# Designs tried in a protein design run: peptides against a protein of PDB entry 6GMG. Part 89

Target 1, 331 residues: chain A of PDB entry 6GMG
Amino acid sequence: DSDDRVTPPAEPLDRMPDPYRPSYGRAETVVNNYIRKWQQVYSHRDGRKQQMTEEQREWLSYGCVGVTWVNSGQYPTNRLAFASFDEDRFKNELKNGRPRSGETRAEFEGRVAKESFDEEKGFQRAREVASVMNRALENAHDESAYLDNLKKELANGNDALRNEDARSPFYSALRNTPSFKERNGGNHDPSRMKAVIYSKHFWSGQDRSSSADKRKYGDPDAFRPAPGTGLVDMSRDRNIPRSPTSPGEGFVNFDYGWFGAQTEADADKTVWTHGNHYHAPNGSLGAMHVYESKFRNWSEGYSDFDRGAYVITFIPKSWNTAPDKVKQGWP

## One batch from the design tools (peptide; aimed at target 1 G63)

Design b2_p28_8_s2 (made by RFdiffusion4, then SolubleMPNN; from b2_p28_8, 15 letters changed)
Fold by OpenDDE base, seed 5:
Structure b2_p28_8_s2 (fold): chain B 331 residues (1-331), chain A 28 residues (1-28)
Amino acid sequence: as target 1 above (331 residues)
Amino acid sequence: DENAKRAELINNANAEAEAKAAAKEAAR
């Protein structure tokens, strides 16, 4: 058991949230108050408000992953992940750049690699793909029809994803989504599903057989997107945190941010919902807080992480956990 | 020391979450 983790109590269905606290472009609240907001705004199934279930509250109580878990309806699998990496920038900076004062070569290379990822382009790629998938879903009443539509859409756009193997996470993601198979979910009808996006921050230097320097400062070659598709092979992500660079230092293994299916075209105006840590109101960590951050605040990340991936999954259209418009904070 | 302890606690909880999720999926 996680030390002092507590499942938040149920909130009355009609209880309104208290105002969120603004903080440096973010809106922040305690987890209990987020549950209230969630019930008012995001809980709707087939147009009816729902009280957050005990199971959902338990998922939520695990912190950052809990927000994505509750809203997506499943624990993140991270199989269909996208990023953008500037190879030319990376090569040029390695060639022409210099380590900072006191920076080791390995630290320099790790930093340069981190900085060569473009979070905005990665996010945009995921949105582009999600849009293609949504078009393919719209009139498809079985998986075969969905796949055919998807291939046609990709061909029309000359998208490199058209060349992916049929076993690729890109084509298998829908069939591997539990809510797609559920009677009250998709019921095996693609047209009842929609693509949604979340983001994961994690560490590149997870290979235990690699050098200590890579584990401490990052692996410049790890978790790069494939050219043309933007797909990231996440198979080597085992939730291993960054290795300490100094005594007493420790790093968190991941962070998750929920975007859903917002239609806001300006990336900077999109809202990302995430949690700080598991709910421990009587423990050393304290109560869990939920943040609604703008893209800039989310994409900045933490020193714990040198990779960001934008992941596509699916939820039933009957769920309101991924509305077209997300308002930051309350009211 | 506090930072390391905090990270350890969070990572442990994250591992627990993953384990619970895996157990649920296995039961389906």
Scores: peptide ipSAE 0.698, ipTM 0.958, DockQ to the pose 0.948
OpenDDE base, seeds 1, 2, 3, 4: peptide ipSAE 0.697, 0.697, 0.689, 0.697; ipTM 0.958, 0.958, 0.957, 0.958; seed 3 fails the geometry check

Design b2_p28_8_s3 (made by RFdiffusion4, then SolubleMPNN; from b2_p28_8, 16 letters changed)
Fold by OpenDDE base, seed 1:
Formats: sequence, C-alpha cells, structure tokens
Structure b2_p28_8_s3 (fold): chain B 331 residues (1-331), chain A 28 residues (1-28)
Amino acid sequence: as target 1 above (331 residues)
Amino acid sequence: DESAKKAELINKAGKEAEEKARALEAAK
C-alpha cells in the first residue's frame, strides 16, 4: 500500500557515501546512501554542491521513477519516446517460427513481438536525436532560433523527424519543460539547456477493450515506433501492469532508468540508475534500493515488461545530474 | 492525470532474485 511510503531523512551535505554493493554486474545501495552520493556528485547547481531538498527526497522516495524525477527535475511525461522495431524479423518469425511446447499462439506472438524490439538501436536512436537537439540548442537564444536550427539539422541529415508536425512532442518538448522557463534554469534561453535521456519499461497489453490474451501475453501491435522517426506514441500508456497468467501472480506497472547525458560511445559501458520500489522502511517492501546498472543489465528488463522506450527531456546545463561520465558505484 | 500516475508506482521488491535466476539460466 502506498501509505507505507516514507520520505528519507536529510543527509549532511559533506557526508560521504558508504561503498556500494556489487551484484551481478550492477552496483546497489540503500536510498539514504544514494542521497549521499547524489549530494557529492550530482547535486551541483552552477558549480555549487547542494543538499537534496525535502521535496527532492520525497520525489526520490517513489522508487525507480523517483530516480528519474529527482535528476530530471520533473515527473516523467514520456512524450518524446524512441524505440527500434524490426518489422521484417517480426513477420519472418511469425511466419516461419513455431510456438514452444506449451506456449499458446497469443503467447508466441507476444514473445516474438517483444524480441523484435532492439533496445540498443532504440537507445542509439535517442542518442542520435539528443545530439541533434544539443547542436540546435548550442547557440540558440530563443525558441524560434532553436526550432530553426533543429529543422536545419534534420534537413541536413535527411532525418524523417523534419516532417513532424509543429505540434509534435518533438518540437514542443523544450517549451513544455518547466526548468526551461525557470529563472535559475534555462530562463527561456535554449543555449542554457541540454537534452538528456531516460528509459521506461512497461507493458504493451494495456487496452482493456482488447482480448484477455493480449493483456496477459502482450499486444504485438502496440507501442511500435513510427517508421523512419523511431517515435513511439506513448499516449496509451496508462501505467497498467501485465495481467496475471496464473492465480496469485502479480506484475509491476513500470521501471525507469536514468542515463542523462553520458558521452561514452560504447552503449554497453553506459551506466543506468534506477530504483526497486518506493521507500517503505517500516513496511513489507522495505527500504528503497538504488541500482547503477550497465546497459546490458538495464536493457534486459523483467518479465513484467515487453516494451522499452528511450525518452528525451531537457535539463539546465548548470545542473550536474547528467554528467558526461558516470562512475558505477562507490568509490 | 499526473496524480494517478504518482499513485500507481512500482512495487516490486525482488528484482535481484529475478536477475539471479536469469543469470543462472543464461549460464546453462
């Protein structure tokens, strides 16, 4: 029950974190210790280390989404999402593949659809777009200049995003970012902002009007990226979890992983920060833990989810929540 | 509704166990 959620206490600004626990290629720590690391490494505003505020600690306490929330400065809207789907692979596997022993047709189709998504290519697409956006931001001092630069960059690259409607989340994303408008943030100056990336894992079978099989095993046609752009329509994502396939089975609604703006060219070496659940130290769930995972560990996901989206948002360049290099664990 | 989104948060506690199971399966 969400009623067991507790906001972690404040940590002294100069308190150093305890060592993280290594576990199966990831580093793990309790949320309180992550706050300590965050204050030492990620808290800087205009070059000054900051104590995590009560509000930020409250945001963080919501679990995996809390990590993205505190680092991006806003609750994820997921409007500018990218993925990669191999349509040819999907069609070929459906045609030539066979259900496994004991696997239903619906389960087979759901699995094949899930396997037809390429997490690495989806991530790469988001990074590509973020790079284009960052170039467009660099010398733009108003939104109009940013948009003009963006269109020019897309045209030069022959990118299908150039054909998106002006009302598309792609073009409106910066304008709709609260920190862009804040005096101590972007102050309406695009050149003060940078694109950042996070990822969301979720379930495709969320349509209540669809078959029970789709809710249990996935909807093969749902949340596919648009050809050419890689954009995923996230409007139908209502945080509905996978339906149980057996009595007593339960699934979670989503997972969020924070990447930020790492410059590591090798996707496999990038670090993704995420949480397990909301902080409930006195409840059945226990204390929240924060994980710093390599891309492989993050992208593998869980059986709870059959979709992964890579989302672009913006933060002020003055924030250090998205540094060029992220070190896994502590020290 | 953002409020609804905030109310329906992840509640999975056993991620490490699942990952361990996956790792063991991959090693076979």
Scores: peptide ipSAE 0.028, ipTM 0.597, DockQ to the pose 0.041
OpenDDE base, seeds 2, 3, 4, 5: peptide ipSAE 0.025, 0.027, 0.027, 0.025; ipTM 0.589, 0.601, 0.602, 0.595; seeds 4, 5 fail the geometry check

Design b2_p28_8_s4 (made by RFdiffusion4, then SolubleMPNN; from b2_p28_8, 16 letters changed)
Fold by OpenDDE base, seed 1:
Structure b2_p28_8_s4 (fold): chain B 331 residues (1-331), chain A 28 residues (1-28)
Amino acid sequence: as target 1 above (331 residues)
Amino acid sequence: DENAKRAELINKANAEAAKKAAEIEAAR
């Protein structure tokens, strides 16, 4: 079928990318050209450039999830997710605000809830936690040492995460990372790993037993962060898209953006890498494109989504998929 | 509607990605 996903062909290791197309603060290119850039910039293992494998090209070709998948080395599990929600703003707007002309009450409540999430604070919380984790990893040569270091760091900062259960995704995230256990990865040595961040956009109204209004306009109470920790319970995220409000309307179920481990302190200057759709060069969707967006462009999202989560995972330090500095576009 | 068809195709591919990932995990 012409609309079938196609795995992009291999690119020669020494092939340089063509210039990216600038568009309103974003840099855009076709997936084949991103592979070329990836091989030159992000492919390094132990300081050596690598050709993107067929498996990695296949992962990448699945679209928006593919960029995060190839750079993190695993399909996103989304277990360790953070957000920030302004409860006071939400309550105040519900009490004192009014629906717009033609806006239903359910639509109003959904919109107010969406607007009550602070994407920048959510991102900063994830960065804060990733920094704590990285400090705990630095000199830990076994998981027990890592966990002890982590608890100590949290205690020193009086962080509410210190009260999380030992089975919490917060404490189990490292041990559940495949690359941590791999011989050429962490080899069960925490000091060989580093924390990285990606983001997921998704729909709040996923409960099939809820009202149609919540499925169409959002569930104001769903996927809120826990007070103090900022942790989001992602267990109810089943990749269900927003329900259509009119005939012929359809929504995408999720979007993923890769941040990695950039050290840029200004959130607005950070670069987020993401894809549009799966690679279908012979189909109606066309070739997959990859975007390198600034934080504002990424965090704006689409009408398909009313939630954003910032997720922590781990990669080996020997990988260059999460460098300290990411340059937008090419050259 | 082109928009609905586009979303359907993308969502289908996203489901396939999840299936592929599950297969990889099961093989470990």
Scores: peptide ipSAE 0.721, ipTM 0.965, DockQ to the pose 0.959
OpenDDE base, seeds 2, 3, 4, 5: peptide ipSAE 0.721, 0.719, 0.718, 0.718; ipTM 0.965, 0.965, 0.965, 0.965

## One batch from the design tools (peptide; aimed at target 1 C64)

Design b2_p29_3 (made by RFdiffusion4)
Pose (drawn by RFdiffusion4):
Structure b2_p29_3 (pose): chain A 331 residues (1-331), chain P 29 residues (1-29)
Amino acid sequence: as target 1 above (331 residues)
Amino acid sequence: SAAAEADAEKINAKNAEAEAKAEAEAAAS
């Protein structure tokens, strides 16, 4: 009867996954089966396949956060985040639009702010920034050389990110990555690391001391990207879900999707990996399922979330959790 | 419905547990 979280059992390294295919842009499989796929195509350490460890299986069993947690080796901090927001569209649709049939002004403002974000450009911005970071760390063998290389390209590219504080989440992203300091990971050598990207969907109205309207319909001024850099201050994100509008209405507080470092130029052809909930096959929600969605399927989101952030972190190059290509389903 | 709210609360509770686990591991380090 218990809807307790259970850890999926160990899968032998030779056990192949059951086949599955995408339907209308999304593919799903039970977590036990995804572990088999992950061990075949994502588990490589210096090209050697590995069994998903007990610890990794435990992390994965927590739901959508589990895929990102396993692939990055760290619970997601969301410290370095990017998004795109059309300020002109937002200001125009506020002073020219009107609430629809059955909206409070707070609901109208909350929706317009939501629709003013552009998740394609947001992902595109994280893409170009991660590329600059990867070029900066290619031949840099200490952090100082990495930061010098990073600032040089940003200045020459006239990127407002060059003026970020030395201790900002942007410039400190590499040094604050645990696997960067680990002797078996980056060993303080930026050339042994790689920038990767994952996404977080979340709610904007997370201030418990704010009006109920913002908790129920969103805070338009919250989690907007800074101009020029596109950085999103994630420090006030506390994993607080959208408040219900009527009794019995439940909302999920956040969703994580793993992109990695795919080389596909078509943002619509990129695959994003995420789970539906924690693993509980003997309980109410049932077994965890891992979803592999095309970008547009992922960025469609839900009414639970009115904000999207595309986050950059680092993993060692020796890993294979962020390959150049990601294929939906199996084989 | 009440069932939908209970299901969402269960998911949210497990999300909180995952965050608490990560904080405990970081503190132990």

Design b2_p29_3_s1 (made by RFdiffusion4, then SolubleMPNN; from b2_p29_3, 16 letters changed)
Fold by OpenDDE base, seed 2:
Structure b2_p29_3_s1 (fold): chain B 331 residues (1-331), chain A 29 residues (1-29)
Amino acid sequence: as target 1 above (331 residues)
Amino acid sequence: SAENAARAEKINAYGREAEEEARRRREEE
């Protein structure tokens, strides 16, 4: 029960983390120890270490989303999401492929759709767009200048995003970022902001009016990226989990992984920070753990999810929650 | 928002560790 959620206690600013533990090819630690690492590595505002505030600790306590929340400074809105879908693969597999033994047609279609998403290409698209945005931000001192720069960059790259409406999440994302408007954040100066990336895993079969099969095995047509842009319409994502396929089976509603603004060109070497569940040290779930996973471990996801989206948001450059290099674990 | 917080509380109620272990075992086979 969510009622067992506890806000982790404050950690002294100078307290060093304990070593992380290896766990299934990733680095793992308890949330309290992550707070210690966060204070040492990611807490910096204008170059000064900060103790994680009670509010930030409360955000973090929500689990996987809490990691993204505390590092992005806002609850994820997921409006500017990217993915890559191989439509030809999907069509060909549906036509020429066969259900596995014991697999229903709906299960087959759902699986084929899931397998037609390319997580690496989706991530690469988000990185490409974030790079374009960062170039547009660099010398823009007002939103108009940013938008003009962005359009120019997109035109130079012949990017289909140049055709997006001015009210689209793509163009409105910066102005809708609270930290952009904050005096100690962007202060309405785009050049003080940078694009950052996080990922969300979720279930496609969320439409309650759809067939039970779609809710159990996925909706093959849901949450596909738009051709050319790679944009995913996330408006139908209501954080509804996969429906049980057997009695007693249950699925979680989503997973979030924080990437930030790492400059590592090799996707496989990038580090993704995520949590297992909300912090319930006195409850059945136990203490929250934080994982630092390589892309391979993150992108694999869970059976709970058949969609992955890579989302762009913005943080002030004065924040160190999205450094160029993330080291896995501690020390 | 309060609504977002309420949604966040429902997150990851299931021990992912068990699924990760099961996955790891499948990869080792």
Scores: peptide ipSAE 0.022, ipTM 0.626, DockQ to the pose 0.055
OpenDDE base, seeds 1, 3, 4, 5: peptide ipSAE 0.024, 0.023, 0.023, 0.022; ipTM 0.611, 0.629, 0.638, 0.630; seeds 1, 3, 4 fail the geometry check

Design b2_p29_3_s2 (made by RFdiffusion4, then SolubleMPNN; from b2_p29_3, 17 letters changed)
Fold by OpenDDE base, seed 4:
Structure b2_p29_3_s2 (fold): chain B 331 residues (1-331), chain A 29 residues (1-29)
Amino acid sequence: as target 1 above (331 residues)
Amino acid sequence: SAEDAKKAQLINEYGKEAERKAAELEAAK
């Protein structure tokens, strides 16, 4: 029960983390220890370490989304999302493939659709777009200049995003970022902001008006990226989990992973930070744990999810929640 | 299965439900 959620206590600013422990190829620690690491590594504002505030600790306590929340400075809106879908593969597999033994047609189609998404290419697309945005931000001192720069960059690259509507999440994302407007954040100066990336795993079959099969096995047509842009319409994502396929079966509604702005060119070497559940040290769920996973471990996901999106948002450059290099675990 | 064990350890449904509630609260502001 969400009522068991507890805000982790404050950690002394100079307290060093205990060593992380390995867990399924990941680095894992309890939330309190992550706070210690966060204060040492990610807390810096204008180069100065900061104690995680009560508000930030409260955000963090919500679990996987809390990790993204505390590092991005806002609850994820997921409006600017990217993915990669191989339409040719999908069509070919549907045409020439066959359901596995015991697999229904709906299960087969859902699986084929899931397998037609390329997580690495989706991530690469998000990084590409983030890079373009960062170039547009760099010398822009007002939103108009940013938008002009962005359009120029897109035109130079012949990117289909140049054709997006001015009201699209792509162009409106910066202005809709609270930290952009904050005096101690961007202060309405785009050049003080940088693009960052997080990922969300979720279920495609969320439409209550659709067939039960789609809710159980996925909607093959849902949450596909637009051709050319890679943009995913996330408006229909309402955090509805997969429907049970058997009695007593339950699925998780979503997972979030924080990437930030790592410059590591090899996707497989990038580190993704995520949490398991809300912090309930006195409840049945227990203490929240934080995981630092390599891309392969993150992108694998779970059977609970058949979609992965890579989302762009913005943070002030003065924050160190998205450093160029992230080290997995501690020390 | 390894997946099940990983799921149980890394993700909890009740935790994610709480996160959803947080999202709803935030969206209402």
Scores: peptide ipSAE 0.026, ipTM 0.714, DockQ to the pose 0.201
OpenDDE base, seeds 1, 2, 3, 5: peptide ipSAE 0.020, 0.023, 0.022, 0.024; ipTM 0.615, 0.686, 0.643, 0.598; seeds 1, 2, 5 fail the geometry check

Design b2_p29_3_s3 (made by RFdiffusion4, then SolubleMPNN; from b2_p29_3, 10 letters changed)
Fold by OpenDDE base, seed 3:
Structure b2_p29_3_s3 (fold): chain B 331 residues (1-331), chain A 29 residues (1-29)
Amino acid sequence: as target 1 above (331 residues)
Amino acid sequence: SAENAAKAALINAYNAEAAAKAAAEAAAR
């Protein structure tokens, strides 16, 4: 019950975090302790530490999405999403593979589709695009200059994104970012902004008009990236969870992981920050916990989800919510 | 299992979008 959600109390700006707890290769802590870390490490605006505001604490309290929300400065819209799908692998496995013992045909097809996504390549594509965008943002003092730079960069790389419509999420993402327009943010100056990345896990079988099998086992054709661009049409993602396959089974609607703008070249060494559930210290769910996971742990996801997308958005360069280096846990 | 433990704990707030919209509207006023 979302009514049990509580906004975590303010933490003194000078309060240091308690040590994080190791958990299955991840670093884990309670949300209040994450706030302490956040204030020490990520809170900086123009180089000055800030106490997490009540509004930010409220955003954070919403769970997994809250981590991305507080660090990106806006609720995720997921409009500029990337993935990688191996069509040949998918076709070959469907043709030559067989269902496992007890596995239905629909379950088999859903599984094969899920396994045909390459999380690492999807992440790499997002990083590539973010880099292009960051170059385009450099020395661009209005949106027109940014867009011109972006088109030039894409042309130089022969990137299929150059063919996207001017109104597409790709080209409109910056102008649609609230912090870009804020006086203390971008102030309508692209050169004051940088591209950042987060990830969303979700279920493919969300079409209520489709078969029950697709809702239970996945829709093999849903949320595939466009060839060449890697863009995923997220318009049909309505945060609908997987349908139960057995009595008593239940699934959650999504998971979000924050990456930001880490420069670590090895994907496996990148750190992803995410939450388990909304903060309900007095409820049955208990206090929200925050996890800092390596890419392997993040990208594994859960059986609740058969899709992973890597999304680009923007934050002001003056924010430190997306530093070049992220350390897992505390100290 | 690690997955089961994590899965059991993973519950998202359904009202997050509503809250975000409300915040955006408030900021626009």
Scores: peptide ipSAE 0.033, ipTM 0.739, DockQ to the pose 0.215
OpenDDE base, seeds 1, 2, 4, 5: peptide ipSAE 0.032, 0.026, 0.025, 0.025; ipTM 0.734, 0.705, 0.701, 0.672; seeds 1, 4, 5 fail the geometry check

Design b2_p29_3_s4 (made by RFdiffusion4, then SolubleMPNN; from b2_p29_3, 16 letters changed)
Fold by OpenDDE base, seed 1:
Structure b2_p29_3_s4 (fold): chain B 331 residues (1-331), chain A 29 residues (1-29)
Amino acid sequence: as target 1 above (331 residues)
Amino acid sequence: SAENAAKAELINKYGKEAEEKAREKEEAE
């Protein structure tokens, strides 16, 4: 029940975190301790530590999305999303593959579709695009200059994104970022902004008008990236969870992982920060925990989800919520 | 938005299960 959610209390600005606990290759801590770490490491505005505000603590209290929310400064809109899908693998496996024992045809097709997504290539694509955007931002003092730079960069790389419509989320993402317009943020100066990445796991079978099988086992055709660009149309993502396959079974609607702007070239060494559930210390769910996972642990996802998208947004360069290097755990 | 907040309240099931499993493992060691 939403009524069990509690906003974590304020932590003193100078309070150091307790050690994180290792858990299945992840570093784990309770949300209050993450707030302490966040204040020490990520809170900096213009080089100065900040106490996490009540509003930010409230955002954080929403769980996995809360981690992305507090670090990006806005609720995830998921408009500029990337993935990689191996269409040839998908077609070949459907043609030549066989359902497992007890697997329905719909379950087989859903599984094959899920397995045809390459999380690493999807992440790589998002990083590539973010890099292009960052180059376009660097010396742009207005949106027009940014867009011109972006088009030039894309042309130089022969990137299919150059053919996107001017109204595409790709070109409109910066102007639609609240922190870009804020006086203490970008102040309408693209050069004050940087591209950052987060990931969303979600269910493909969200169309209520579709077959029950698609809702249970996935929609093989849903949320595929566009060829060449890697863009995923997220407009149909309504945070609808997977339909139960058996009585009493329940699935989660989404998971969010924060990457930011790490410069680590090896995807496997990148750190993804995410939460388990909303903070309910007095409820059945208990206190929210925050995980810092390696890419492998993040990208594996859960059976609740058959899609992963890597989303680009923007934050002010003055924020330290997306540092070049993220250290897993504490100390 | 309030709507987004309501949607955000849905429970990451596996976070809890992972914790439970981790606890069980620690208790078994």
Scores: peptide ipSAE 0.030, ipTM 0.582, DockQ to the pose 0.054
OpenDDE base, seeds 2, 3, 4, 5: peptide ipSAE 0.023, 0.111, 0.027, 0.025; ipTM 0.613, 0.746, 0.585, 0.577; seeds 2, 3, 4, 5 fail the geometry check

Design b2_p29_4 (made by RFdiffusion4)
Pose (drawn by RFdiffusion4):
Structure b2_p29_4 (pose): chain A 331 residues (1-331), chain P 29 residues (1-29)
Amino acid sequence: as target 1 above (331 residues)
Amino acid sequence: AAKPVLGPQLGMTDEEHALARAEALRKRS
């Protein structure tokens, strides 16, 4: 009867996954089966396949956060985040539009702010920034050389990110990555690391001391990207879900999608990996399922979330959780 | 196109968790 979280059992390294295919842009499989796929194509350490450890299987069993947690080796902090927001469209649609049939002004403002974000450009911005970071750490063998290389390209590219504080989440992203300092990971050598990207969908109205309207319909001024850099201050994100509008209405507080470092130029052809909920086959929600969605399927989102952030972190190059190509389903 | 039915995630209160669960089950019914 218990809807307790259980850890999926260990899968032998030779056990192949059951086949599955995408339908209308999304593929899904039970977590036990995804572990088999992950061990075949994502588990490599210096080209050697590995069994998903007990700890990794535990992390994965927590739901959508599990895929990102496992692939990055760290619970997601969302410290370095990017998004795109059309300020002109937002200001114009506020002073020219009107609420639709059955909207409070708070609901109208909340929706317009939501629709003013552009998740394609947001992902595109994180893409170009991660590329600059990877070029900066290619031949840099200490952090100082990495930061010098990073600032040099940003200045020459006239990127407002060059003026970020030395201790900002941007410039401190590499040094604050635990696997960067680990002797078996980056060992304080930026050339052994790689920038990767994952995405977080979340709610904007997370201030518990704010009006109920913002908790139910969103805070338009919250989690907007800074101009020029596109950085999103995630410090006030506390994993608080959207408040219900009527009794019985439940909302999920966040969703994580793993992109990695795919080389596909078509943002619409990129695949994003995420789970539906925590693993509980003997309970109410049932077994965790891992979803592999095309970008547009992922960026479609839900009414639960009115905000999207594309996050950059680092993993060692010796890993294979962010390969150049990601294939939906199996084989 | 079908979308995943989401369930509760970390950081939710007992009440919020119960509501998310119940909503997910209703969507499946």

Design b2_p29_4_s1 (made by RFdiffusion4, then SolubleMPNN; from b2_p29_4, 10 letters changed)
Fold by OpenDDE base, seed 5:
Structure b2_p29_4_s1 (fold): chain B 331 residues (1-331), chain A 29 residues (1-29)
Amino acid sequence: as target 1 above (331 residues)
Amino acid sequence: AARPILGPQPGMSAEEAALARARALALRA
């Protein structure tokens, strides 16, 4: 069976978007119209509007991950991920709580684990770290200077990340960013780069060697952040969806939301951009839609997922895909 | 309609992509 994914056609550079429509507190539009908005608002490189290239349109066509892909400039690697987990809450609830009516023990434990994650605190941790990184980047003209600045910043803040290994994703993330090495990107100059954030929702129960219950109801011990740092080991995330709990039930593998580098201090007012599915205008799924959601709508997630991670990557400062202010919808 | 739907991913084999498509269609139906 042929892949029915289609690359959206090019949109004229000066074509203005049609109005977005409200959708459960979100702003929604078809992918072609998002391309129009993107060209008007986010496409700027070195202050000049750009038509979304065929390559970028192809990336975008992959759906939710495509939105993050086109704005970050690379397919998400998810290596530098943060979350917040309340271990005391988890332990106390397991000890003192009871399964709901009809809830299995495994289902109870999975739910309690899910509820022990704090999406807002996870997001705030990522923002905190991104801010530290941005300070370290600002006056660094080589990677060594960046790393030295970063270590100094972490020491000043008594941050546990200062104890991470030099080979950790935390310290290696910049050098592993393709746009950092590109001539028209960072050109190996950290001061030309800035930290940006996206989020991934996914399923914890991905270990095929684990019990069926963990695959159905979650693995309470999987993808927890390390104490102090908030770092999540994402190496075991293989985009495996939740296993069905009943006949005919199905789940999707992930969701991605693009935040970028918004400066809005109130988490609830931040805007997250994501897509529903790959673009298949001539297929059963139909055209891809793009959503701009407030944090509340994004962080709520879906039953398909019991984990959320907030990931830091880098883009050139010359790109406008991560502006300080993001306006929801159009106009 | 507002929820994400599984689709093909970069690096997938033809078989894996077909499975992803099938799942997406099942969820949409």
Scores: peptide ipSAE 0.043, ipTM 0.735, DockQ to the pose 0.300
OpenDDE base, seeds 1, 2, 3, 4: peptide ipSAE 0.026, 0.026, 0.027, 0.026; ipTM 0.673, 0.671, 0.686, 0.683

